# Designs tried in a protein design run: peptides against a protein of PDB entry 6RO1. Part 57

Target 1, 216 residues: chain A of PDB entry 6RO1
Amino acid sequence: LGKEIEEYIHKPKYCLPFLQPGRLVKVKNEGDDFGWGVVVNFSKKSNVKPNSGELDPLYVVEVLLRCSKESLKNSATEAAKPAKPDEKGEMQVVPVLVHLLSAISSVRLYIPKDLRPVDNRQSVLKSIQEVQKRFPDGIPLLDPIDDMGIQDQGLKKVIQKVEAFEHRMYSHPLHNDPNLETVYTLCEKKAQIAIDIKSAKRELKKARTVLQMDEL

## One batch from the design tools (peptide; aimed at target 1 R23 S106 V107)

Design b2_p27_5_s2 (made by RFdiffusion4, then SolubleMPNN; from b2_p27_5, 9 letters changed)
Fold by OpenDDE base, seed 4:
Structure b2_p27_5_s2 (fold): chain B 216 residues (1-216), chain A 27 residues (1-27)
Amino acid sequence: as target 1 above (216 residues)
Amino acid sequence: WEELLELLEMRKIDISTSQFVKGEIYL
């Protein structure tokens, strides 16, 4: 469901008006989660579709992201990598394709006009961390319907499903159980064991089938 | 047990509608 909402909000026709300097955005590229960064600017790049010769505009947003120091050594040839959880990292301006934006915040920050000095970039990381402290339950998001003006009925149905799931979750008798986290951890372990048993049974069946074929 | 599995599936939803805040917050 979250991914289905993402597929709407990262579309250029919806998100571009909200990619102002200082906007908080979350960036994810495949397995690399950069977390929250800050929009510096965006640009439209003309791309020619190789098969049709049609102009397909690519939108690139420059986002100030927390990168690993190791990735910066190779930054001329390699894509920036997110900082490890225990690493301080360094804030770098990274060009990101707009479809890699996983979330757009209602929060905008005042950013330094000159982001060339390391200290100015690292000051923005401090500001992001201060915002995260102010919003312990998560950084607030733009409303995709009311703020972003998305009229798509598919998105409305996805949001209604999320709301229905949230209502069920909060209405569940265990929701206020002080042992809820322990119960969840035990349930996750039991679910994982059930998956592992099912996997082991499948491998045993395959192995037995191979042995039966070798006897033929 | 099925209800607990349903709760676990609901917790995997990484977006909350309560996180949608109308208007811009400038900080």
Scores: peptide ipSAE 0.264, ipTM 0.724, DockQ to the pose 0.665
OpenDDE base, seeds 1, 2, 3, 5: peptide ipSAE 0.037, 0.022, 0.023, 0.024; ipTM 0.473, 0.538, 0.527, 0.497

Design b2_p27_5_s3 (made by RFdiffusion4, then SolubleMPNN; from b2_p27_5, 11 letters changed)
Fold by OpenDDE base, seed 5:
Structure b2_p27_5_s3 (fold): chain B 216 residues (1-216), chain A 27 residues (1-27)
Amino acid sequence: as target 1 above (216 residues)
Amino acid sequence: DKELLELLELRKIDIKTSQFVKGFIYL
């Protein structure tokens, strides 16, 4: 459900109107999670699909991201890497393919006009951290229907399912239980034990099948 | 048990989906 919504939102036909300078976006590339960054600009590149000869335009967004200082020293040959959790990092403008945007916020920041000075880039990190403090439950996302105006009936059906699940969750007696975190931790442990038992039973069945084949 | 696991799965969805807030905020 959440991932299905992301697959609609990161499509250029829907997200490009919202990629204005200062827009908060999340960037994720495979295992590299950069977290929240700020849009600086975007550009269109002509690309020819090798298999169809069709012009498939690539959209590249320049995003100010918190990068590892170690990766920036090698930036002449290597792609920037996200800062480690305990690392201060450095804010750097990174060209990102639009499909690597995992989220788009309703929040838009004022950014310095000149991002060449390190201090100007690092001031934007302070602004992102201030936004995160103001939204303890997470930075608000653009509504794909009401804010982004997406008319796709598939997306509307996904959102209706999410809303029905949320209503069912909030109406559940355990939702307001003061011991909910403890109950959750116990249920996650029980679920993990059930997975481990199922795995162990499968391996035992495989081992018995191999032994029976060696006795024949 | 099954209902509580369903609630846990629902919360994992909620953390991702209840973050859809209406409107543009400029700071």
Scores: peptide ipSAE 0.032, ipTM 0.483, DockQ to the pose 0.597
OpenDDE base, seeds 1, 2, 3, 4: peptide ipSAE 0.022, 0.018, 0.020, 0.025; ipTM 0.488, 0.588, 0.436, 0.569; seed 1 fails the geometry check

Design b2_p27_5_s4 (made by RFdiffusion4, then SolubleMPNN; from b2_p27_5, 8 letters changed)
Fold by OpenDDE base, seed 5:
Structure b2_p27_5_s4 (fold): chain B 216 residues (1-216), chain A 27 residues (1-27)
Amino acid sequence: as target 1 above (216 residues)
Amino acid sequence: WEELLELLEYRKIDISTKNFVKGFIYL
């Protein structure tokens, strides 16, 4: 459900009008969660679809993100990595594909005009931290319907399912169970075991398919 | 168990209806 909402929000047709300088956005790239950053600018790149020759425009947003200093030393060969929890990190302007925006905030910050000085970039981190302090329940998001104007009936159905699910979650007996953390940990372990079994079965199927191909 | 897994997955999602705020906030 939440991922389904994300899939609407990060679509260029919906999010581009809100990618103004200073907009807070959350960036996730595969296993790398950069958390909240600030939009600096965006650009449209021409891309050609490999199969159709059709122009598929790529949108790249430059986002000021908290990066690990280790990844910045290797920045000639490797993509920037998020700062570790205990690391101070450094704020860097990172080019991000728009589909890697996992959230868009209603909050827009005033940013320094020149982000080349480290101190100016680090001042933006202080501003993000101040926003996080002001919003203990999380940084406020743009409403996909009311703020972003998304009229998609699929999204409306997803939101209705989320609301119904939230209602069930808060009314569920386990929600207030004093053993919830223990039950949670057991369920996570069970879920991980199920993933591992599914992975092992896939690898076994691949291995059998290879053996069958070698026997043919 | 499936319902409980869904509940647990939901708690890990940063996108909640409760976090949606009307309008733009400039700071």
Scores: peptide ipSAE 0.029, ipTM 0.482, DockQ to the pose 0.656
OpenDDE base, seeds 1, 2, 3, 4: peptide ipSAE 0.024, 0.018, 0.019, 0.020; ipTM 0.520, 0.495, 0.447, 0.449; seed 4 fails the geometry check

Design b2_p27_6 (made by RFdiffusion4)
Pose (drawn by RFdiffusion4):
Structure b2_p27_6 (pose): chain A 194 residues (1-46, 58-67, 79-216), chain P 27 residues (1-27)
Amino acid sequence: LGKEIEEYIHKPKYCLPFLQPGRLVKVKNEGDDFGWGVVVNFSKKSLYVVEVLLRCAAKPAKPDEKGEMQVVPVLVHLLSAISSVRLYIPKDLRPVDNRQSVLKSIQEVQKRFPDGIPLLDPIDDMGIQDQGLKKVIQKVEAFEHRMYSHPLHNDPNLETVYTLCEKKAQIAIDIKSAKRELKKARTVLQMDEL
Amino acid sequence: EEEEKEEEVKEKVEEINEEAEEKEEEE
């Protein structure tokens, strides 16, 4: 579901109008993410590209690392979420100190909103009048309710058990696909003709 | 209660945005 919502938000017809300088954006590509960042401007490429400050062809910052902000151009279809907040940015972003100042400014924004950095309502704000997105958002709130209600959500060992479950779940996916092809390969193809 | 909380969050967001716009106008 989360990924499905991102696809609606990826549509440039819907998200480009809200990519004003200083807008907070979360970016993820093929798995790894850079946390949150701030946009500077956007233009066409070659698809659209926006230059965004992120924590880090570079890779994202690790959890233990304090991080160093760097501006990088990214494709628009790599934005996972967009916030209602537009934090102020310095005119000349060339200096390192200013880049750290933006990192500190967002650390203060995250504090002003411990419930999470507010996101744009894709319907009330972004204007996605598509009916499919309605049923998606409904399933999200329902499944989030199911998640926090699960006895394991609070358990500190949840991440330890969740990984063993993830591994055991992937091994099972292999067995399924492997058996699928085997049922095909083992099949005699010309028996219906006969 | 949920709607009031949403309004409070919108007000805070508007204040932040207004502060950023005021700084741009001063420039």

Design b2_p27_6_s1 (made by RFdiffusion4, then SolubleMPNN; from b2_p27_6, 9 letters changed)
Fold by OpenDDE base, seed 4:
Structure b2_p27_6_s1 (fold): chain B 216 residues (1-216), chain A 27 residues (1-27)
Amino acid sequence: as target 1 above (216 residues)
Amino acid sequence: MEEEKKKEIREKVEEINKEAEEKRLKE
């Protein structure tokens, strides 16, 4: 269900107004999970589809992310890689396609005006860590309906199902109540929505090639 | 999300930002 919400929030028509400098965002590119980073800026790039000549605008957000030091050595030719769990890593400004944003936080941090010095970039990591410390249950997310103003009925239905599921998980002690059937029907609907998302993701996966980051 | 929870989030964020700004001014 979280993945279903992701398919809405990463759409430029919904998320662009919230991509201000200092906004916490979560970045995921295929198998690479960068975790939480901070928006520096965004830009609209004109892209011409090679086959149709149609203008398909690309939206690129520059995000300060914790990157592996090893990947930075090859940064001229290779895409940045996330820091390993046991690695300190280094904060780098990485251009990211907007559709790679997996989450958007309600948290907006103050960032240094000049991010060229390493110390200024690392100071932002300290701020992210402080946010994580103060929110042990997870960094707070923007509400897609109340905060982002998304009116899509499909999303509203997904959220209602999530809320109903969460309410049932919290209200029902795992007592033996055989009403497994209602959980199965919700799981089947979740599976169908996951299939629809998987089909949309397959269309997006064709666009997700790391190669597009090299063209940015 | 309850208004109280939104208020708590805002207060925590404001505190974090204030502390971060104070540290940068001392550096």
Scores: peptide ipSAE 0.477, ipTM 0.899, DockQ to the pose 0.257
OpenDDE base, seeds 1, 2, 3, 5: peptide ipSAE 0.470, 0.473, 0.469, 0.468; ipTM 0.896, 0.899, 0.898, 0.897

Design b2_p27_6_s2 (made by RFdiffusion4, then SolubleMPNN; from b2_p27_6, 8 letters changed)
Fold by OpenDDE base, seed 2:
Structure b2_p27_6_s2 (fold): chain B 216 residues (1-216), chain A 27 residues (1-27)
Amino acid sequence: as target 1 above (216 residues)
Amino acid sequence: MEEEKKKEIEKKVEEINKEAEEKELEE
């Protein structure tokens, strides 16, 4: 259900008016979860569909994201990678396709005037962390209907289903279980382990492919 | 209740932004 909502909010026709500088957004690219970042700016690029020759506008948002320092050293050719959970990382301005936005917050943060200094970029991370600290139940989201003005009946039905699901979840006897936080933490750890296994398998496959190319 | 929550969010965000702006001016 959350994924179904994502399919609406990441559409340019809905989200572009809310992509102002300072807006908190969540970025996911395939298996790479960057988490929460801050919008710096956005641009519209002309694109031509290869099969039809039709003009398909490409929307790119520049987002301050916590990136792995290792990915920055190779920045000439490789896409930025998210910081590892135990890594401090570094805040970088990353060009992101708008359809990779998985969530949009109601929060707009102050952005330093010059983002070239590392300290100014890292100050934004401190602000994100302060938001997370002050909102322990999660960063406030834009309401797709009330805030974003999406009138799609399909979305309204999805929201109703989500609300009904949340109501059932909160009414569940386990919600009053003091071990619920432990269960959620275990579920998150399991999800992270699954991501790490997928990443490790991809790296192993890449390493094998490189080794096979050296043997040809 | 929803409007009060929105106001609380706005207040918290304003405090964070003020602290961030003040730090930039001190550097």
Scores: peptide ipSAE 0.498, ipTM 0.899, DockQ to the pose 0.186
OpenDDE base, seeds 1, 3, 4, 5: peptide ipSAE 0.496, 0.484, 0.485, 0.494; ipTM 0.898, 0.896, 0.896, 0.898

Design b2_p27_6_s3 (made by RFdiffusion4, then SolubleMPNN; from b2_p27_6, 9 letters changed)
Fold by OpenDDE base, seed 2:
Structure b2_p27_6_s3 (fold): chain B 216 residues (1-216), chain A 27 residues (1-27)
Amino acid sequence: as target 1 above (216 residues)
Amino acid sequence: MKEKEEEERRKKVEEINEEAERKEKEE
């Protein structure tokens, strides 16, 4: 259900007005979860669909993300990789396709005007970590209806299903069963795998399009 | 209780966002 919401929020039609500098966003690319980063800017690129010749605009958001230091050495040829859990990593400005945004926060952070110094980029990581400490239950999300103004009836039905599911989950006598977390984590993993396959297929189609733009 | 917690979360968001806006104006 959360991923059905993601399919709406990452659409340029809905998310672009909320991609101001300083906006906290969550970035996920296939198996790579970068976690929370901060929007620096976004750009619109013209793209031509290879099969129809139709102009399909690509939206690229530059996001400060915690990246592996190993991925930075090969930055000319290799895509940035998320920092390992045990790695400190380094904050880098990474160009991200807008459809790779898995969440958008209501939180905006200060970004230094000059992001060339490593210390300025790392200061933003400290700010993210401070926000995470203030919100132990997770960084607050923009409401897709109340904050983002999405009027899609499909989304409203999804939210109603989420609310009904959450209500059933919290009202269920098994809510106090410690094994319920295990069952839910398994169901979430299964749902996550099914959607990761669907997202990976879409990303493969779009990655081919970005690679084709570098060859034109 | 949930409404109060949600209001407290909203206030924390507002404080953080206002701090960001203040820092942006000081530069």
Scores: peptide ipSAE 0.475, ipTM 0.895, DockQ to the pose 0.802
OpenDDE base, seeds 1, 3, 4, 5: peptide ipSAE 0.469, 0.459, 0.473, 0.466; ipTM 0.891, 0.891, 0.893, 0.892; seed 1 fails the geometry check

Design b2_p27_6_s4 (made by RFdiffusion4, then SolubleMPNN; from b2_p27_6, 9 letters changed)
Fold by OpenDDE base, seed 5:
Structure b2_p27_6_s4 (fold): chain B 216 residues (1-216), chain A 27 residues (1-27)
Amino acid sequence: as target 1 above (216 residues)
Amino acid sequence: KKEEEKEKIKKKVEEINKEAEELEEEE
């Protein structure tokens, strides 16, 4: 269910208006979970589809992410890697493809005007950690209908199923409700969107400096 | 209920942002 909502919210059509500086976003690249980061800016890049010659716009968001210090040494040639669980890491501005955004928060943080100093970037990590402390049940998400204005009837049906599932979980935490099977048919639509992500990935092979999924 | 939760979120975020701005002005 959460993954089905993700497949809507990461689409540029829906998320671009919410990618303002200071917006909390969650970044995932395949097996690499960067966790929560902060949007700095975004850019539209022209891309040419190799099969159609059509111009497909690529959306790259610069996100402050907690990166491994080991990955920073090779930052000119290698993609940033997330900080290890036991590592402090370092906050870096990482160019990320918009479809790698797994969540978008309602929270917008203040960000320093100059992110060149390490201390200014690390201050943003302190602010993220403070948000996490003040929201022990998790960082607040944008509502895809009420906040993002998504009118897709498929998404409305997904949300209604999530709400009904959450209500059932809270009322009966011990019942493995076998109706998880109706979640599988929505996972098939996710598989189709994952194919569309995989096609978009094939077009991105040239930008070694942009965080992209390794399936390419 | 949703509006009250939104207002609680807003207040908590405003406090965090204020603390962050005050720290940037002291450096």
Scores: peptide ipSAE 0.363, ipTM 0.857, DockQ to the pose 0.258
OpenDDE base, seeds 1, 2, 3, 4: peptide ipSAE 0.238, 0.281, 0.175, 0.204; ipTM 0.793, 0.821, 0.758, 0.774

Design b2_p27_7 (made by RFdiffusion4)
Pose (drawn by RFdiffusion4):
Structure b2_p27_7 (pose): chain A 194 residues (1-46, 58-67, 79-216), chain P 27 residues (1-27)
Amino acid sequence: LGKEIEEYIHKPKYCLPFLQPGRLVKVKNEGDDFGWGVVVNFSKKSLYVVEVLLRCAAKPAKPDEKGEMQVVPVLVHLLSAISSVRLYIPKDLRPVDNRQSVLKSIQEVQKRFPDGIPLLDPIDDMGIQDQGLKKVIQKVEAFEHRMYSHPLHNDPNLETVYTLCEKKAQIAIDIKSAKRELKKARTVLQMDEL
Amino acid sequence: EEEIELELEEETLESGAKDIVVKPKFK
């Protein structure tokens, strides 16, 4: 569901109007993410590209690392979430100190909103009048309710058990696909003709 | 020593969407 919502938000017809300088954006590509960042401007490429400050062809910052902000161009279809917040940015972003200042400014924003950095309502704000997105958002609130209700959510060992479950779940996916092709390969193809 | 304070303002865009504008102050 989360990914499905991102696809609606990726549509440039819907998200480009809200990419004003200083907008907070979360970016993820093929798995790894850079946390949150701030946009500067956007233009066409070659698809659309926006230049965003992120924590880090570079890779994202690790959890233990304090991080160093760097501006990088990214494709618009790599934005996972967009916030209601537009934090002020310096005019000349060339200095390192200003880049750190922005990192500290967002650290304060995250404090002002411990419930999470507010996101744009894709319907009330972004204007996605599509009916499919309605049923998606409904399933999200319902499954989030199921998640926090699960006895394991609070358990500190949840991440330890969740990984063993994820491994055991992937091994099972292989068995399924492997058996699928086996049932096909093992099949005699011309028996119906006969 | 320097302290960082945040000012929060609400803005309604021409499209009807609402934004939170954040302005840093230094003391």

Design b2_p27_7_s1 (made by RFdiffusion4, then SolubleMPNN; from b2_p27_7, 14 letters changed)
Fold by OpenDDE base, seed 5:
Structure b2_p27_7_s1 (fold): chain B 216 residues (1-216), chain A 27 residues (1-27)
Amino acid sequence: as target 1 above (216 residues)
Amino acid sequence: SVERLLKYEEVTEENGAKFIVVTPVLV
């Protein structure tokens, strides 16, 4: 379910309007999870399909990501790797294909105009970490229907299944099934994406309520 | 570690989408 939602949101026709500078995005490449990064810019590159000669545009987003310092030493020849959990890492601007975006946040950070200084890049990491503390249930996601305006009926059916699944998980009778843990790990990822959508709607609503309380 | 003060602001985009702008505040 979460992966099925990802297959819609990373499509250029849906996500490009939301890839403004400062937008929080989650980047994952195969086994490499970079976690949350910040959009710096995006570009359209011309690509030619090898079999048809048709123009197939590639979309590349420049994302400020927490990278391993070891991978950055080899950055001339090797792809950037995510920082290890025990590593400090370094924030680096990495060109990422748009299909590698696993999530798009409703949060936009104010970013320094000049990201060449290491201190400016590391200041953005501090801001991401403070946002993560503010949202302990996860950084708020854009709603693919309500925020991104995706009208695809396949996506609507996926979301309905997610919502129906969440509603069943919160209903009391399922607490005693021992097969729940393995279902819970897959469903905690799917329900964490859907709970991240619903808790992000609630936390966007709470953040709106806190913002409304600060405006009152 | 002094926590960085962040200002949160809800903004509506031209397409009607709502987003939160987070701005570091100097303390």
Scores: peptide ipSAE 0.420, ipTM 0.856, DockQ to the pose 0.565
OpenDDE base, seeds 1, 2, 3, 4: peptide ipSAE 0.031, 0.333, 0.260, 0.129; ipTM 0.564, 0.833, 0.801, 0.682; seed 1 fails the geometry check

Design b2_p27_7_s2 (made by RFdiffusion4, then SolubleMPNN; from b2_p27_7, 12 letters changed)
Fold by OpenDDE base, seed 4:
Structure b2_p27_7_s2 (fold): chain B 216 residues (1-216), chain A 27 residues (1-27)
Amino acid sequence: as target 1 above (216 residues)
Amino acid sequence: SEVLELKYEEVTLPSGAKLIKVTPVVK
């Protein structure tokens, strides 16, 4: 169900309005999980489908991500790799296809205007880490219905199922199911999404200063 | 290590969507 929600939120028609500079996003590419990064910019690339000749635009988002130092040495020829858990890593601006965004946060960070200096990029990592400390249950997510305005009935049904499942999980601890690990991973993702949405709503209400942003 | 103090502010987008703006506190 978490994956089903991701299939909606990473669609350009839904997510592009929320990809402002400083927006926290989670990036996953195949087996590479970069975790949380910060949007720098996005662009539209013209593409033609090889089989139909139809125009299929590609959307590329530049995301500041924590990368391994080893991958940086080969960055001219190889794709960036995520930092290892025991590694400090280095923040790099990485071009990412929009469909590789696994999550979009309600959090938007202040970022330096000039990201060329290493110190400026690393300062953003410090900010991400402080936000993670502030939200021990996970960084708050945008609500796909209330915040992103997705009106798809299929998504509404998925969300209803997630909410119903959370209620059932609290009422019936599936402690004894050996297949729980695979179910748990999906269930934990679903539960985490719901927790993150609730957390985001609570934090918005607690904010002392309400600002109106004139530009998207 | 200097503890980075962050300010959290609620921001409303022109679309009506709400976000949390996080800025470093300059002391």
Scores: peptide ipSAE 0.457, ipTM 0.874, DockQ to the pose 0.575
OpenDDE base, seeds 1, 2, 3, 5: peptide ipSAE 0.228, 0.278, 0.097, 0.372; ipTM 0.760, 0.794, 0.696, 0.841

Design b2_p27_7_s3 (made by RFdiffusion4, then SolubleMPNN; from b2_p27_7, 14 letters changed)
Fold by OpenDDE base, seed 1:
Structure b2_p27_7_s3 (fold): chain B 216 residues (1-216), chain A 27 residues (1-27)
Amino acid sequence: as target 1 above (216 residues)
Amino acid sequence: TVEMELEYEEEVGPDGSRFIIVKPVYK
């Protein structure tokens, strides 16, 4: 069901409006999971289908990703590889086909204007790590219906099935974890706590705004 | 025409990291 949702969100007609600089996105290429990266820019490339001669536009998003140091040395000949779990890695701007975006966050980072210096790129990793600390239940996702405005009936049916079987799947970045059930129970509790904290913060912010308005 | 408005919530980390939670609101 999570994969079926991914098939909708990575379509250019739905995701392009949300690929602003600083947007957190999750990138997966076959067996390579890069995890969370940051959108730098996107471009439309003209592609001609070899068999039909039809123009099929390719959408490429430049994403700042944590890459293995080994892949950096071979970057001229080999595709970038994700950093190993035990590796610090290095943040690099990688061109990614839009269909390789597995998730889009509601979070946007402030990013340095110049990403050429390594220190500027690595500062973004620190920012991602800080966001992850603030969202212990996972980085919040854009809702495909409420946030992305996807009206596809197929997606609605998928979501209805997810809601019927798995009430809180959408909040979980671990939709690819085979231990989904155990992670769901822990993450449902934690996601409920995060929602409750967010709701409490919103109420506190509203209360502060009301208090500040009453003190004015 | 459903107009999409963006709501922004800015947060600052203890290390000075800045990020915005962006939520579309459809009216």
Scores: peptide ipSAE 0.405, ipTM 0.859, DockQ to the pose 0.092
OpenDDE base, seeds 2, 3, 4, 5: peptide ipSAE 0.142, 0.252, 0.237, 0.079; ipTM 0.726, 0.802, 0.664, 0.615; seed 5 fails the geometry check

Design b2_p27_7_s4 (made by RFdiffusion4, then SolubleMPNN; from b2_p27_7, 15 letters changed)
Fold by OpenDDE base, seed 4:
Structure b2_p27_7_s4 (fold): chain B 216 residues (1-216), chain A 27 residues (1-27)
Amino acid sequence: as target 1 above (216 residues)
Amino acid sequence: SKKLLLKEEEVTLPSGAKLIVITPIVE
């Protein structure tokens, strides 16, 4: 279900308005999870489909991502790789196809104007880490319907399924069926995604409430 | 390590969407 939602949110027609500089986004390329990065800019590249000659515009977003130092050595020839959990890594501006955005946050960071200095790039990592500390249940996501304004009926159905699934999981503690462990692991992953979305929404709501309280 | 102070501001987009802009306070 999370993947199904992802298929909507990473569509240029929906996400481009939210790819402002400083927007927190999560980048995943196949097995490579870069985690949370920050949008620097985006560009539209004209591409021609080789077989049809049809214009197939490619949208590339430059994202400041935490990359492994090893991947940077061969940066001219090899794609950047995410930093390993045990390494510090280095923040690099990486061109990413928009469809590789796995999540878009409601959070937008101020970023330095000049990202050429490593210190400026690393300062953004510190900011991301600080945001993560403030959101222990995960960085809040843009709501695809309420925030992004996606009116696609397919997405609405997906969301309804997620909500229904969450409700079922909470209402039926399937304590007794031994065959449930395998279903539970799949359900737990889906539930965790749903919980993460819901938790993120709650945290966003809390943050809004705190902000509203500070403005009052 | 200097504690990074962040200013949080809620911004409402013309669409009605709300986002949080977090700005590092350079002390």
Scores: peptide ipSAE 0.201, ipTM 0.756, DockQ to the pose 0.632
OpenDDE base, seeds 1, 2, 3, 5: peptide ipSAE 0.046, 0.046, 0.165, 0.063; ipTM 0.576, 0.596, 0.732, 0.584; seed 3 fails the geometry check

